Peptides against a protein of PDB entry 6RGO. Designs and how they scored, part 130

Target 1, 392 residues: chain A of PDB entry 6RGO
Amino acid sequence: MALKLLGFNQDATCFSVISSNKGVTIYNCDPFGKCFELEKSTSNDEELDFLVEMLFSTSLIAVVDKTIGASKRKKLKIVNTKRKATICELTFPHEIMDVIMNRKIICVVLKSDQIFVYDISCMKLLRTIDVRGEKLKSTSKFRNSEAVGDIGVRVSLSTDNNSILCYSSYSKSDKENAPLNDIVVFDALKCIQINVLPAVHQSNIVCIACSPDGMLMATASEKGTIIRVFKTIDTENDEPILVNEFRRGSRPSRISEMKFNHDNTLLACVGESDTIHIFALPVTTTEADANEDDTLQQSSHSLSSSINGLQYISKGLANRFGKIIVSKIPTQSQQRHVAYIKIPENAKYRIGFPKDTTNTIHICGEDGNYLVYSIPRNEVGPCTLVKSNTFD

## One batch from the design tools (peptide; made by RFdiffusion4, then SolubleMPNN)

Design b2_p9_7_s4 (from b2_p9_7 with E1S D8P)
Fold by OpenDDE base, seed 4:
Structure b2_p9_7_s4 (fold): chain B 392 residues (1-392), chain A 9 residues (1-9)
Amino acid sequence: as target 1 above (392 residues)
Amino acid sequence: SIDIEFPPD
């Protein structure tokens, strides 16, 4: 039977799958088992395609049946899983590409590069973001919608109540084929643009992850060789702050998903490669806690300020090419993974970080494996398998 | 109001 993974919920307590024979199944992670099933609407041997986004461990799911006809692909159902009832049904002008949510907000991404932002509590439309319309204001040329292929607007939403929405936007370039390589940071509650990170990659952004608290974002391009981590809100001299640059690999490979753990100490990535990579983020010690204890030792050691001569690289060639932000940030040494998981070749996996165990990762595969791994803290190496379950 | 049932704490 072909399984298709829909992914984990926000706290990795559940994951969703499409089973060709059954329809959508939601599994609980601990205790492991089926918690909800949505039967297929058709008896036909049509390939099932769904979007399912679950709101944590709640009774709320958003469902898009993509299996049959252009009309269903435009319909979002909000379902109470306990009551097995549709609470709300919305129809969009274009195909739904993605649905993301937290306790406050639902975002619906359309094939038109529009993002519809809703208040989840009442399904009131708060904002329509038109990423193409913003491009058209900056770049006079319409991209013909037909040629976009698998490249669309990518989104990620903070899992907290602050509801920081990160989305890919078109660079402000005179090029007809401007890439989706800008990031916009948006307060989804207030409906205000907070920040814009221009040209974070050279090619289209295909994966974005927002941290649970919305303070960090990770980005990957079509190349998937480098992952960049930025501050979402904070800027230095009106310029974006690059916190980390990670090297996944030397060869191009698509990254399908990235996730931060709950405390922003780890970033995991998965995709078309045989390896899930886990990267360590620097713990930003807020200077606030350092002020109490350092009263005592006046010891006089005048350590000479070695003037590391920051060579002023000359102001000269501000050439017309959209300045990749990364060129101004000191070349952080590209960090490697601190941990990894080997997965079967050609198996699609999804990842989730449980809230209560920051050094544990949940993974599930289209091979029917649900696996829990322990992440090493003090050494670079493989993750240790802690639990395994199978699903069909 | 959408009726959202949270798991029991």
Scores: peptide ipSAE 0.047, ipTM 0.711, DockQ to the pose 0.560
Fold by OpenDDE base, seed 5:
Structure b2_p9_7_s4 (fold): chain B 392 residues (1-392), chain A 9 residues (1-9)
Amino acid sequence: as target 1 above (392 residues)
Amino acid sequence: SIDIEFPPD
């Protein structure tokens, strides 16, 4: 049967899939099993497409029927899974491209490059963000969004209550064809813009991940060769703080998803490559006052990996057009993965980090595999398979 | 209010 992956929930306790015969199915990860099914409403042989956003392990899901020819691509349904009932229905002026939520906020991304921010408790609209709005003053031409199937506004939301929303925006260049290579950081609760990161890539941003706490953000372009990690809120001399630059590979490959683990120590990426890459983030050791004199001479040869202090080369090379391009960290200082998982070629996989086990990763494939891997701590190498289940 | 049913703790 053709499976289509919808992804994990915020804490990797559940994942959702489209089964060609059953419609939307939600699986619980532990104990493994089917916990919800949304039956196919139509007998048509049309390829099913859905957006399904879960709210952790709660009874609440957001559903959009994206099936081609369906008049429902503009309609958000909020469903109670226990009652099997629609609680709320919202209709938008444009097709829904994405839906993201946490315990406080629902964000709905439209094909019009608008983000609608709602209070989840009452479904009150808090803000409409028009990502084109600054540009609409200069360019009356709607880009015929038909030809640009893959280049839209990307969003990520912190899973905590701070509700930090990161979204891709158009560079302020007067060019009709400005790339989606800026990032805006937005407080979704207060409806305030916190930060703007200009030109974080040379090409369009296709993947964004916010950390669970909203303090970090990872970005990848359509090239998917380099992943950049930034601070979301903090700035240095009014400039964006680049924390890390990771090398996924030398060959272009689309990154479909990135995730931080719960403690911001790991970043995973997945996409069209045969490899899930896991990168280590620098642990900001808060210098806790090591005043306690405890003399225990345990001679463990800590391999002092001399993390040679990456001097923050804050030198934004203003090119001939005054664009601050994030200075490329020299290719020699680009960190590689610390761990990896091999996946079947051309299999779409999704990733999730469980809350309680920061050194494990959950993955699921359109091949019908749900897999739990252990991430090595002390060595660079493959992850170890811990659990395996199949779904249909 | 949206009735969000949490699993029992």
Scores: peptide ipSAE 0.057, ipTM 0.726, DockQ to the pose 0.504
Fold by OpenDDE base, seed 1:
Structure b2_p9_7_s4 (fold): chain B 392 residues (1-392), chain A 9 residues (1-9)
Amino acid sequence: as target 1 above (392 residues)
Amino acid sequence: SIDIEFPPD
């Protein structure tokens, strides 16, 4: 049967899939099994398309039926899974492209490059962010949105209550063809812009991940060869802080998803390649706790020695045009993965990090595999398969 | 208010 992956929830306790015959199914990861099904409303052999965002292990899901007609693609349903009832229904002026949530906020991304920010507790609109409107203040021409394929505004939201929203925006350029290569950091609760990271890639940003605490973000462009990690809030001399630059590969390949683990020590990426890559982040030891654990430092030095050589090249070359060029880490200093998982080349996979086990990763495939891997701590190598289940 | 059932702690 054709499966389409919707992904994991915020803590990787559940994942959602579209089954061509059944509609939407949500699986619990442990114990493994079906926890919710949403039946398809139509008998037609139409390819099913849905957005489903789940709020952790709660009874709350956001659902968009994208299968049939332009009207349904504009409709968000908030559903209680235990009651099997629609709690709220919202209709938007444009097609819904993405939905993301935490315990406080729902963000709805439209094909118009608008982000609608809601208080989840009452579904009150807090803010409409017009990403094109900020560009159009400089350039009056509507790009015909129909011809620009899979390039749109990308978003990521912190899973904590601080509700840090990272989104891609258009570079300040008089050129009609300005790329979506800036990042805006936004406090979704206070509805204030915190930071702007200009020109973080040379091409459009296609993937963003925010850390669970909202202190870090990862970005990837259409090339998917380099992943950059930045601080979200902190700046040095009003300049963005680049903390890591990871090399996924030498060949271009689209990254579909990135995730941080719960303690910000790992970043995973998945996409069109046969490999899930896992990168180690430098542990920001606050200087205070460095005094007691002197004995275990010797074995970690071999992996950390490649990490400690990241001189903060915080020298943003402010080029004559006020564009902060994010200083490229020298290609020789670009970190590789510390761990990997091999997956089938033609199977789309999704990734999630469980909260309670920082060295475990959950993955699921359109091949019907749900897999749990252990991530090696002290060695560069393959992850070890710990648990496997199948779904249909 | 949206009635959100959290898992038990």
Scores: peptide ipSAE 0.048, ipTM 0.718, DockQ to the pose 0.607
Fold by OpenDDE base, seed 2:
Structure b2_p9_7_s4 (fold): chain B 392 residues (1-392), chain A 9 residues (1-9)
Amino acid sequence: as target 1 above (392 residues)
Amino acid sequence: SIDIEFPPD
């Protein structure tokens, strides 16, 4: 059967899949099993296409049926899975490209490069962000750049209640084909733009991950060779703070998904390559609680000691051209993965980090595998398979 | 209000 992965929920307690025969199935991770099924709306042998976003382990899902006709692709259904009832239906002017949520906010991304921000508690529209309209204020020509293929506004939302929304925006360059290489950081609750990170890559951003607390974001371009991690809110002299630069690989390969773990110590990425990469983030030990004297000599030779070499080279080359965040990190200082998982070639995988186990990663494949891996702490190497399950 | 059922903590 052809499986199509929809992904994990925010805490990796569940994942959703499209089965060509059944429709949408949601699996619980522990104990492993089916927890919800949404039957096909149609008896036709049409290839099923859905967006499904689940709100943690709650009864709430957002569903978009993309299978049939341009009209259905514009409808968002909010469904209570326990009641098996549609509790809200919204119709948009354009096709829905993505839906993300947390306990406070739903964001709906349209093919028009619009982001609709809703209060989840009442489905009140808080904001319409028009990413094209922001570009058009800078560029007088309405080229309907038909977003040629898979290039559109990318979004990520913090899983906390602060509801930090990161989205890709068009560079303010006078070029008709300005890339989607800026990041806007937006408070989705207050509907305020907090920060703008200009030209974080040379090409379009195709993947964004916000940390659970909204304090960090990871970005990847179409090339997928470098992942950059920035602070979202904090700035240094009104400049964006680049925290890390990771090298996924030397060969171009699309990154489809990135996720932080719940304590911001790990960043995972997956995509078209045969390898899930896991990167270590420097633990910012806030020096505050150094006072408790407790003599437990456990030799935590933390991996922190070797990462000290990130000299903040703040050297202000304020050259007049639009501030490309040129990697200030020398290519030699680009960190590699600390761990990896090998996956089958051409298998699409999705990733999730469980909340309670910061060194565990959940993965699921269109091959019907749900796998739990342990991430090594003290060595660079493969992850260890802890649990495996199969689904249909 | 949308009635969101959370799992019991």
Scores: peptide ipSAE 0.046, ipTM 0.712, DockQ to the pose 0.589

Design b2_p9_8_s1 (from b2_p9_8 with F3Y E9S)
Fold by OpenDDE base, seed 1:
Structure b2_p9_8_s1 (fold): chain B 392 residues (1-392), chain A 9 residues (1-9)
Amino acid sequence: as target 1 above (392 residues)
Amino acid sequence: EEYEDIEIS
């Protein structure tokens, strides 16, 4: 049967899939099994397309039916899965492209490059962000709306209550075809812009991940060769702080998803390649926790990849043409993965990090595999398969 | 909106 993956929830306790014959199915990860099914509303052999966002392990889901006609693609349903009841229904002026949520906020991304921000507790509209309108204010030029192909606004939301929203925006360029290569950091609760990171890639941003605490973000462009990690809120001399630059590969390949683990020590990425890559982030030792006397003998197999925190102060070389270019980390100092998982070629996979075990990763494939891997701590190498289940 | 019956599964 053709499966389409929707992804994991915020804490990787559940994942959702589309089955061509059944509709939407949500699986629980532990114990493994079906926890919810949304039946197909139509008898037609039409390819099913849905957006489903689940609120952690709760009975709350947001659903968009994209299968039938332009009208349904504009309709968001909030559903109680235990009652099998629609709590709320919203209709938008344009097709819904993405839906993200946490315990406080739901964000709806439209094909119009608008982001609608709601208080989830009462579905009150807090803000409409018009990413095109912001571009127009900055560049005075309309982009022809027809060229909205596979390049749209990308978003990520912190899973905590601080509700830090990161979204891609259009660079200030006199060119009619300005890329979506700026990042805006937004407080979704206060409805204020916190930070702007200009030109973080040379091409459009296609993937963004926010850390659970909202303090870090990862970005990837259409090239998918380099992943950049930035601080979201903190700045140095009013300039963005680049924490890490990771090399996924030398060949261009689309990254479809990135995730931080719960403690911000790992970043995973998946996409069109045969490999899930896991990168280590430098642990910022806040001086406070240095007091626990754990005399564990440092067997100094120095994998001294010196986490010299090269705070490359991104001296934004304001080139004479007003282009702020985020300072590139030298190619020689670009970090590689510390761990990896091989996946079948042409199989789409999704990733999730469970909260309780920072060194495990959950993955699921359109091949019907749900897999749990252990991530090696002390060596660079493959992850070890711990658990496997199948779904249909 | 009846969010009162949103349970953790």
Scores: peptide ipSAE 0.107, ipTM 0.855, DockQ to the pose 0.093
Fold by OpenDDE base, seed 2:
Structure b2_p9_8_s1 (fold): chain B 392 residues (1-392), chain A 9 residues (1-9)
Amino acid sequence: as target 1 above (392 residues)
Amino acid sequence: EEYEDIEIS
């Protein structure tokens, strides 16, 4: 059967798939098994297309049926899976491209480059962000969006209650073809823009990940060769703080998903390549004042010792045109992966980090494999397969 | 309507 992966929930306790014969199935990761099924809305042999976002391990899902006609692609259903009841149905002016949520917020991304921000508790609209409208204030011409290829507004939301929303925006350029290479950091609860990171890549941003706590974001462009990690809120002299620059590879390859682990020590990426890459983030040991309590020096020789050479080149080269260009970390300081997983060529995989085990990663494939890997801590190398299950 | 009825599984 053809499977299409929808992805993991926020804590990687569940994942969602589309099965051509069954509709949407949600699997629990541990114990492994089906926890919910959504039947096909139609008997037609049409290729099923859905968006499904689950709220952690709760009975709450957001569903968009994209299978049939332009009208259904504009409907968001909030469903209680235990009651098998639709709690809320919202209709949007444009096709829904993405839906993300946490315990406080639902964000709905439209093909119009609008982001609708809702309070999840009551489905009250808090904000409509018009990413094109912000561009139109800078550029008078409505581009006929006929060539809306795979390039649209990308979003990521912190999984915590702070509800830090990161989204791609159009660079302020007088060019009609301004790329989606700015990042806006937005407090989704207060509906306040916190930060703007200008021109974080040279081309459109195609993947964004926010850390669970909302303090970090990772970005990748259409090239997918370099991943940049920034602070979301913190600035240095009103300039964006680049924390890390990772090299995924030398060849262009699209990154489809990135995720931080729950303690912000790891960043994983997956996409069109045969390899899931896992990068180590420098643990900022806050020097907690070592009050002298004599408790066992388990020398966590964290891999931190070899990374100390990253001079924070905080000095953005203000280019002669007053645009802060995020200074590229020198190619010599571009970190490689610390761990990897080989996946079948052309297999689409999704990734998730479980909350309780920061050194494990959950992956699932359109090949019907659910796999749990252990991530090596003290060596650069392959991840070790710990558990495998199959689904249909 | 508040989502009072969201059960955690």
Scores: peptide ipSAE 0.037, ipTM 0.750, DockQ to the pose 0.093
Fold by OpenDDE base, seed 4:
Formats: structure tokens, C-alpha cells, sequence
Structure b2_p9_8_s1 (fold): chain B 392 residues (1-392), chain A 9 residues (1-9)
């Protein structure tokens, strides 16, 4: 049967799949088993397409049926899975592209490059963000909508109650085809823009992850070779803080999903490659505990190697390239993965981090595998398979 | 209406 993965919930306690014969199935991870099924609305042999976002381990799901007709693709249903009842139905002016939530907020991303922000408790609209309208205010040129390819607004939401929303925005370049290479950081509760990170990649951003606490974000472009991690709120001299730059690989490959673990020590990525990559993040020691006086005078010899030569090229080219965040991180300091998982070639996988086990990752595949891996702490190497289950 | 009836599994 053709399976399509919808992904894990926020704490990786459940995952959702589309089964071509059954409709949507939600699986519990531990104990492994089916916890909910949403039957097909139609008997037609049409390829099923759904968005499903589950609120943690609750009976609340958001569902979009994308299978049939332009009208269904514009409807969001909030469903109580225990009651099998629709609590709320919202209709949007455009096709729903993504739905994300936490305990406070639902964000609905439309094909129109709009983000609708709702209070989950009452389904009150808090804000409509018009990413294209913001571009049009900055750039007098309408983008011809014909290249409605796989490039749209990407979003990620913190899983905490602070509800930090990161989204991709169009650069302020006078080019008709301005890339979606800016990031906006938004307080979804207060409905305030907190930060703007300009030109974080040279090409469109195709993947964003926000940390559970909303303090970090990871970004990847269409190339998927470099992942950048930034602080979301903090700035240095009104400039974005680049915390890490990771190299996934030398060959271009699309990244479909990234996730932080719950303590912000790990970042995982998955996509079209045969490998899930896991990167270690430096623990940002808050400067508070640096009071221990340990005077170890390690006399590291300052080899002052006189690399004088590269002064001259700086002045002329700087004006034409808009402030690309030139990675202040030297290309040599691009960190590689600390751990990896090999997956079948051409199998789509999704990833999730469980809350209680910071060195464990959950993965599921369109091949019908649900796998739990242990992540090595002290060595660079493969993850160890701990549990394996199959689903249909 | 508050989602009073959101049960945790």
C-alpha cells in the first residue's frame, strides 16, 4: 500500500500517516499501536492527501483534506479524536499549505503566502501575516505567480507557551524574483515582530526548525548543503547571531525536515538523502556561572602567521551583494554530523525527539518502519537501533 | 467555547 507520512507530534509521542486504503491513521509510539483512524470521506481511488497536526498526546487534531476539490483544500477542521466530532471548521480564501500548533497557537499557512495566527483556546484570529504584502511594500514589482513550484513560505513554531514563530520572507531586493531567504521571528501571542534575519541563505529557504523554547532556529536552503543555526531573539550590535553552521554534505540534496531535541543540544535533519544527520549544538552557557576562578594559564603559543595578502579585494564588490550574512564562520569551521542514521534510498522519513530522552530519536518511513535510535554522546558514529515496529 | 474537552491520552 502507498503510505504518506504526515510526521510526528511536538513531543514525538505520536505520528500520523496516510494509508491509501484506510485514510489517516495516528500511531502511538509507546506502547506502539493505532490510537486514531480517520476514514476516507470518499470511495474514489484518488490519491489521498491530508494535512494533520496533533496537539501533543491530546485528543485534539487539526485536519485538512486535500484529496478532492479546491474547496476541501481550504477547510481546516479541528477534531476531537475521542468524540470523533468536529469542534470547529474554518474556511480560508486560499489552499492550506501547512498547519502548525502548540498549546496556545494554531498557525495556518496559505498558498497566498499568508499566515493566519489563531488562539487555540477559542479559535479567535489574532493576526494575518501577509508575507507577499510585506514584499510588495518593499518591492514595487509583482512576482508573476507562474513559478508556483515547491517554493512557498516555510514556518516553524516553538512547542512551549512563548509561541515563537519563525517564517521565511522575501528579501527586499528590487529583483522581480526575490528569494524567500529572509527569516522573520514573531511573537505569536503578542503578535509582535521580534527580529528579522536578512539573507540567511543565497537561495530560497525550504526548511526551518524552531527550538522547543523558541531561542534557536535552524535554516536550510534549496541546496541543503549547509544548515545555519541562529539565535531568534538575541542580536549582537543589531546583527543576527549565527550560533552554528553545519555541513550536511557536499552534494545538493533537499532537506524536508529538521528538529531540535528538547534541551537544544542536538539538531537532526532528514530529506531526499540516504542519511539522517544529527549535529551537536554547543551548550550556550549563560555567562552567570563563569565566576569560578580557575586560573589555568595554558600558555598557548601565538603563532602569528602573517597572512597579509587578502586585503585588496574588499572594497568594490561589497556594494552589489546586499548584506548576505557572510558567514563569519570560516569554511573550515563548518561542523559535520556527530551521529547519523542510514535510511533506504527514495524512502521518505520523518523525525521526532521525545521529551524525556534527549539522546533518543524517533523516525518513521513511508516504507512502514517506525524506528527508535540511541544517539552516541562521546563519539562520531552511527546511531544504535533500540526499537523497531512496522505499520501499514 | 474553550476546548475544555481536550483529553490527554
Amino acid sequence: as target 1 above (392 residues)
Amino acid sequence: EEYEDIEIS
Scores: peptide ipSAE 0.033, ipTM 0.742, DockQ to the pose 0.094
Fold by OpenDDE base, seed 5:
Parts: C-alpha cells; structure tokens; sequence
Structure b2_p9_8_s1 (fold): chain B 392 residues (1-392), chain A 9 residues (1-9)
C-alpha cells in the first residue's frame, strides 16, 4: 500500500502516517503499536493528503484534510482521539499549509503567507502575522498567490512553554521577487517580535528547525548544501549570531526536515538524499570551577581535538544593493556530519529525537520501517541500528 | 471543560 509520512510528535513518542486504505494512523513508538486511526471519510480514489499535528502523547490532535477536491483544506479540526470527537473546528479564508503546536500555542500557516497564532487552552486568536503585509509595506506590488510554487512561509516552534516561533519572511529589498530568506523570531505568548535575521541564505528558506528551548534555530535553503545555526534571541552588536555552518553535501538536495535533540548537542537533517546527516553542536562547556583536588593520574590520551569553533562574527557584506548577506563561514571551517544513517534514496523519511536518550534517533519511512538508531559518541561514522519495527 | 479530558496516553 502507498504510505505517506506525516511525522513524529515533539518528543518522538508517536508518529503519524496516511495509509491509502485506512486514512490517518498514529503509532506509538514504545511499546510499538497502532494507537489511533482516523477513517477515510470518502470512497473516492483520490490521493489522500492530511496535516496532522499531535500534542506530544496526549489525546489532542489537529487535523486538516488536504485531499485535492476536498472543500476541507481551509478547516482545522481539533480532535480528542480517546473520545473520537471534534472539540473545535476553525475555518480559514485560505488553504492551510502547515500546523504546528506545543502545550501553549497552535500556529496555523495559510497559503496567503499569514500565520494565525492561537492559545491552545481556549482556541483564542492571539495574533495574525501577515508576512505579505510586511513585504507590501516594503514593496508596492502584490504577487498573485498562484505564482507561489513549492515556496511558502516556513515555521518552527519551540516545544517548551516559552513558545519561540521562527518563521521565514520576505527580504526588505524593493525587488518584486524578494526571496523568503529572512527569519523572524517571535514570542508567540507575548505576541512580540524578538529578532530579525536578514538574508540568512541567498535563496528561499525551505526548512527551519527551532531548538526545544527556543535558543537555537537551524535553516536550510532550496540548495540544501549548507545548514546554518543561529542564536534566536541573543545578538552581538545588533547583528545575528551564527553559531555553526554545516555542510550536508556538494550536490543540491532538498532538506525536508531538521531537528535538534533535547539538549541542543545534535542537529539531524533528512530529505531527498540517501543519507540522514547528524551534526554535533559545540557544547558550551560552562567553565566548571577547577576545584584543585584529586590526583588520579590515569594517562588516557584523549585526543581532545579542540574544535576551536571560532565564533565567526558574521560581518554581513553589504552587496551593491544594500542587502546584508550573512557572511559565509570559510569553506575550511564548514563542519561535516559526525554521524549518518543510510536510507533508501526513493523512500521519504522523518526523524525524531526522544527526550530521555539524547544519543538515540527515531526514524520512520514511507517504506513502512520504524527504526531506532544509536548515535556514536567518540567517533565519526554510521549510526548503529538498535530496534526495528514495520507498519502498514 | 473541552480540554479537561485531554489524557496523556
């Protein structure tokens, strides 16, 4: 049967899939098994498409029927999976492109480049962010919505209660064809813009990941060759802090998903390539006070390869058009993956980091495989398969 | 009320 992966929940305890015969199915990761099914409402041979956002391992899900020809692409349903009941139904003026949530906030992204921010506890609208309206204040010409191909506003939300929202915005350049290459950092609870990172890539941003705590974000462009990691809130001399620049590869390949682990030590990416890449973030060793004491001489020649991650202050080169492009870290200081997983080239995969095991990654494929891998700590190499399950 | 019955599974 054709499976379509929707993704893992925030803590990788569950994942959701579309089965052509069954509709939406949610699987629990441990113990592995089917925990919920949403039956197909129509007998039509139409290719099923859904958005399903889970609230961790709770009975709360947000569902959008995106099936082509379905009049439901503008409707968000909040469903209690235990009661099999719709709690709330919201109708939007435009097609829903994405839904993301945490314990406090639901963000709904529309094809209109609008982000609706809701308090999850009462479904009260807190803010409408108009990403086009911000562009129109800078550029007088409406782009017709039809010419927006696969490139829309991308969002990521912190999984914590601070509810840091990162979204792609149009560069403030007077060019009619401004790319979605700016990032806005937004406090979704207070409804305040915290930061703006201008021109973080040369082309449109297609993937964003916020760290669980909202302190870091990763970005990738349409090229998917370079991943950049920034601080979200902190600035240095009113400039964005570039923490890392990772090289996924030399060949262009779309990145579909990125995730941080729960302690911000690892960043994983997956997409159209045969390889999941895992990158190490520099652990800020807090200088633990060197209390002088105990003598244990054990001569373990730990090759402390001092990854002196020189904080490259990204001196934005103003190009001839006054656009500050984030300076590329020299290609010599571009870090490679520390670990990888080989996957079938034709299978779409999703990734998740479990909360309790920071060196474990969960992956699932449209090939019907749910796989748990151990990430190597002390060497650069392949991840080790720990557990495998199949689903249909 | 509507959210009081959200159980963690």
Amino acid sequence: as target 1 above (392 residues)
Amino acid sequence: EEYEDIEIS
Scores: peptide ipSAE 0.065, ipTM 0.815, DockQ to the pose 0.096

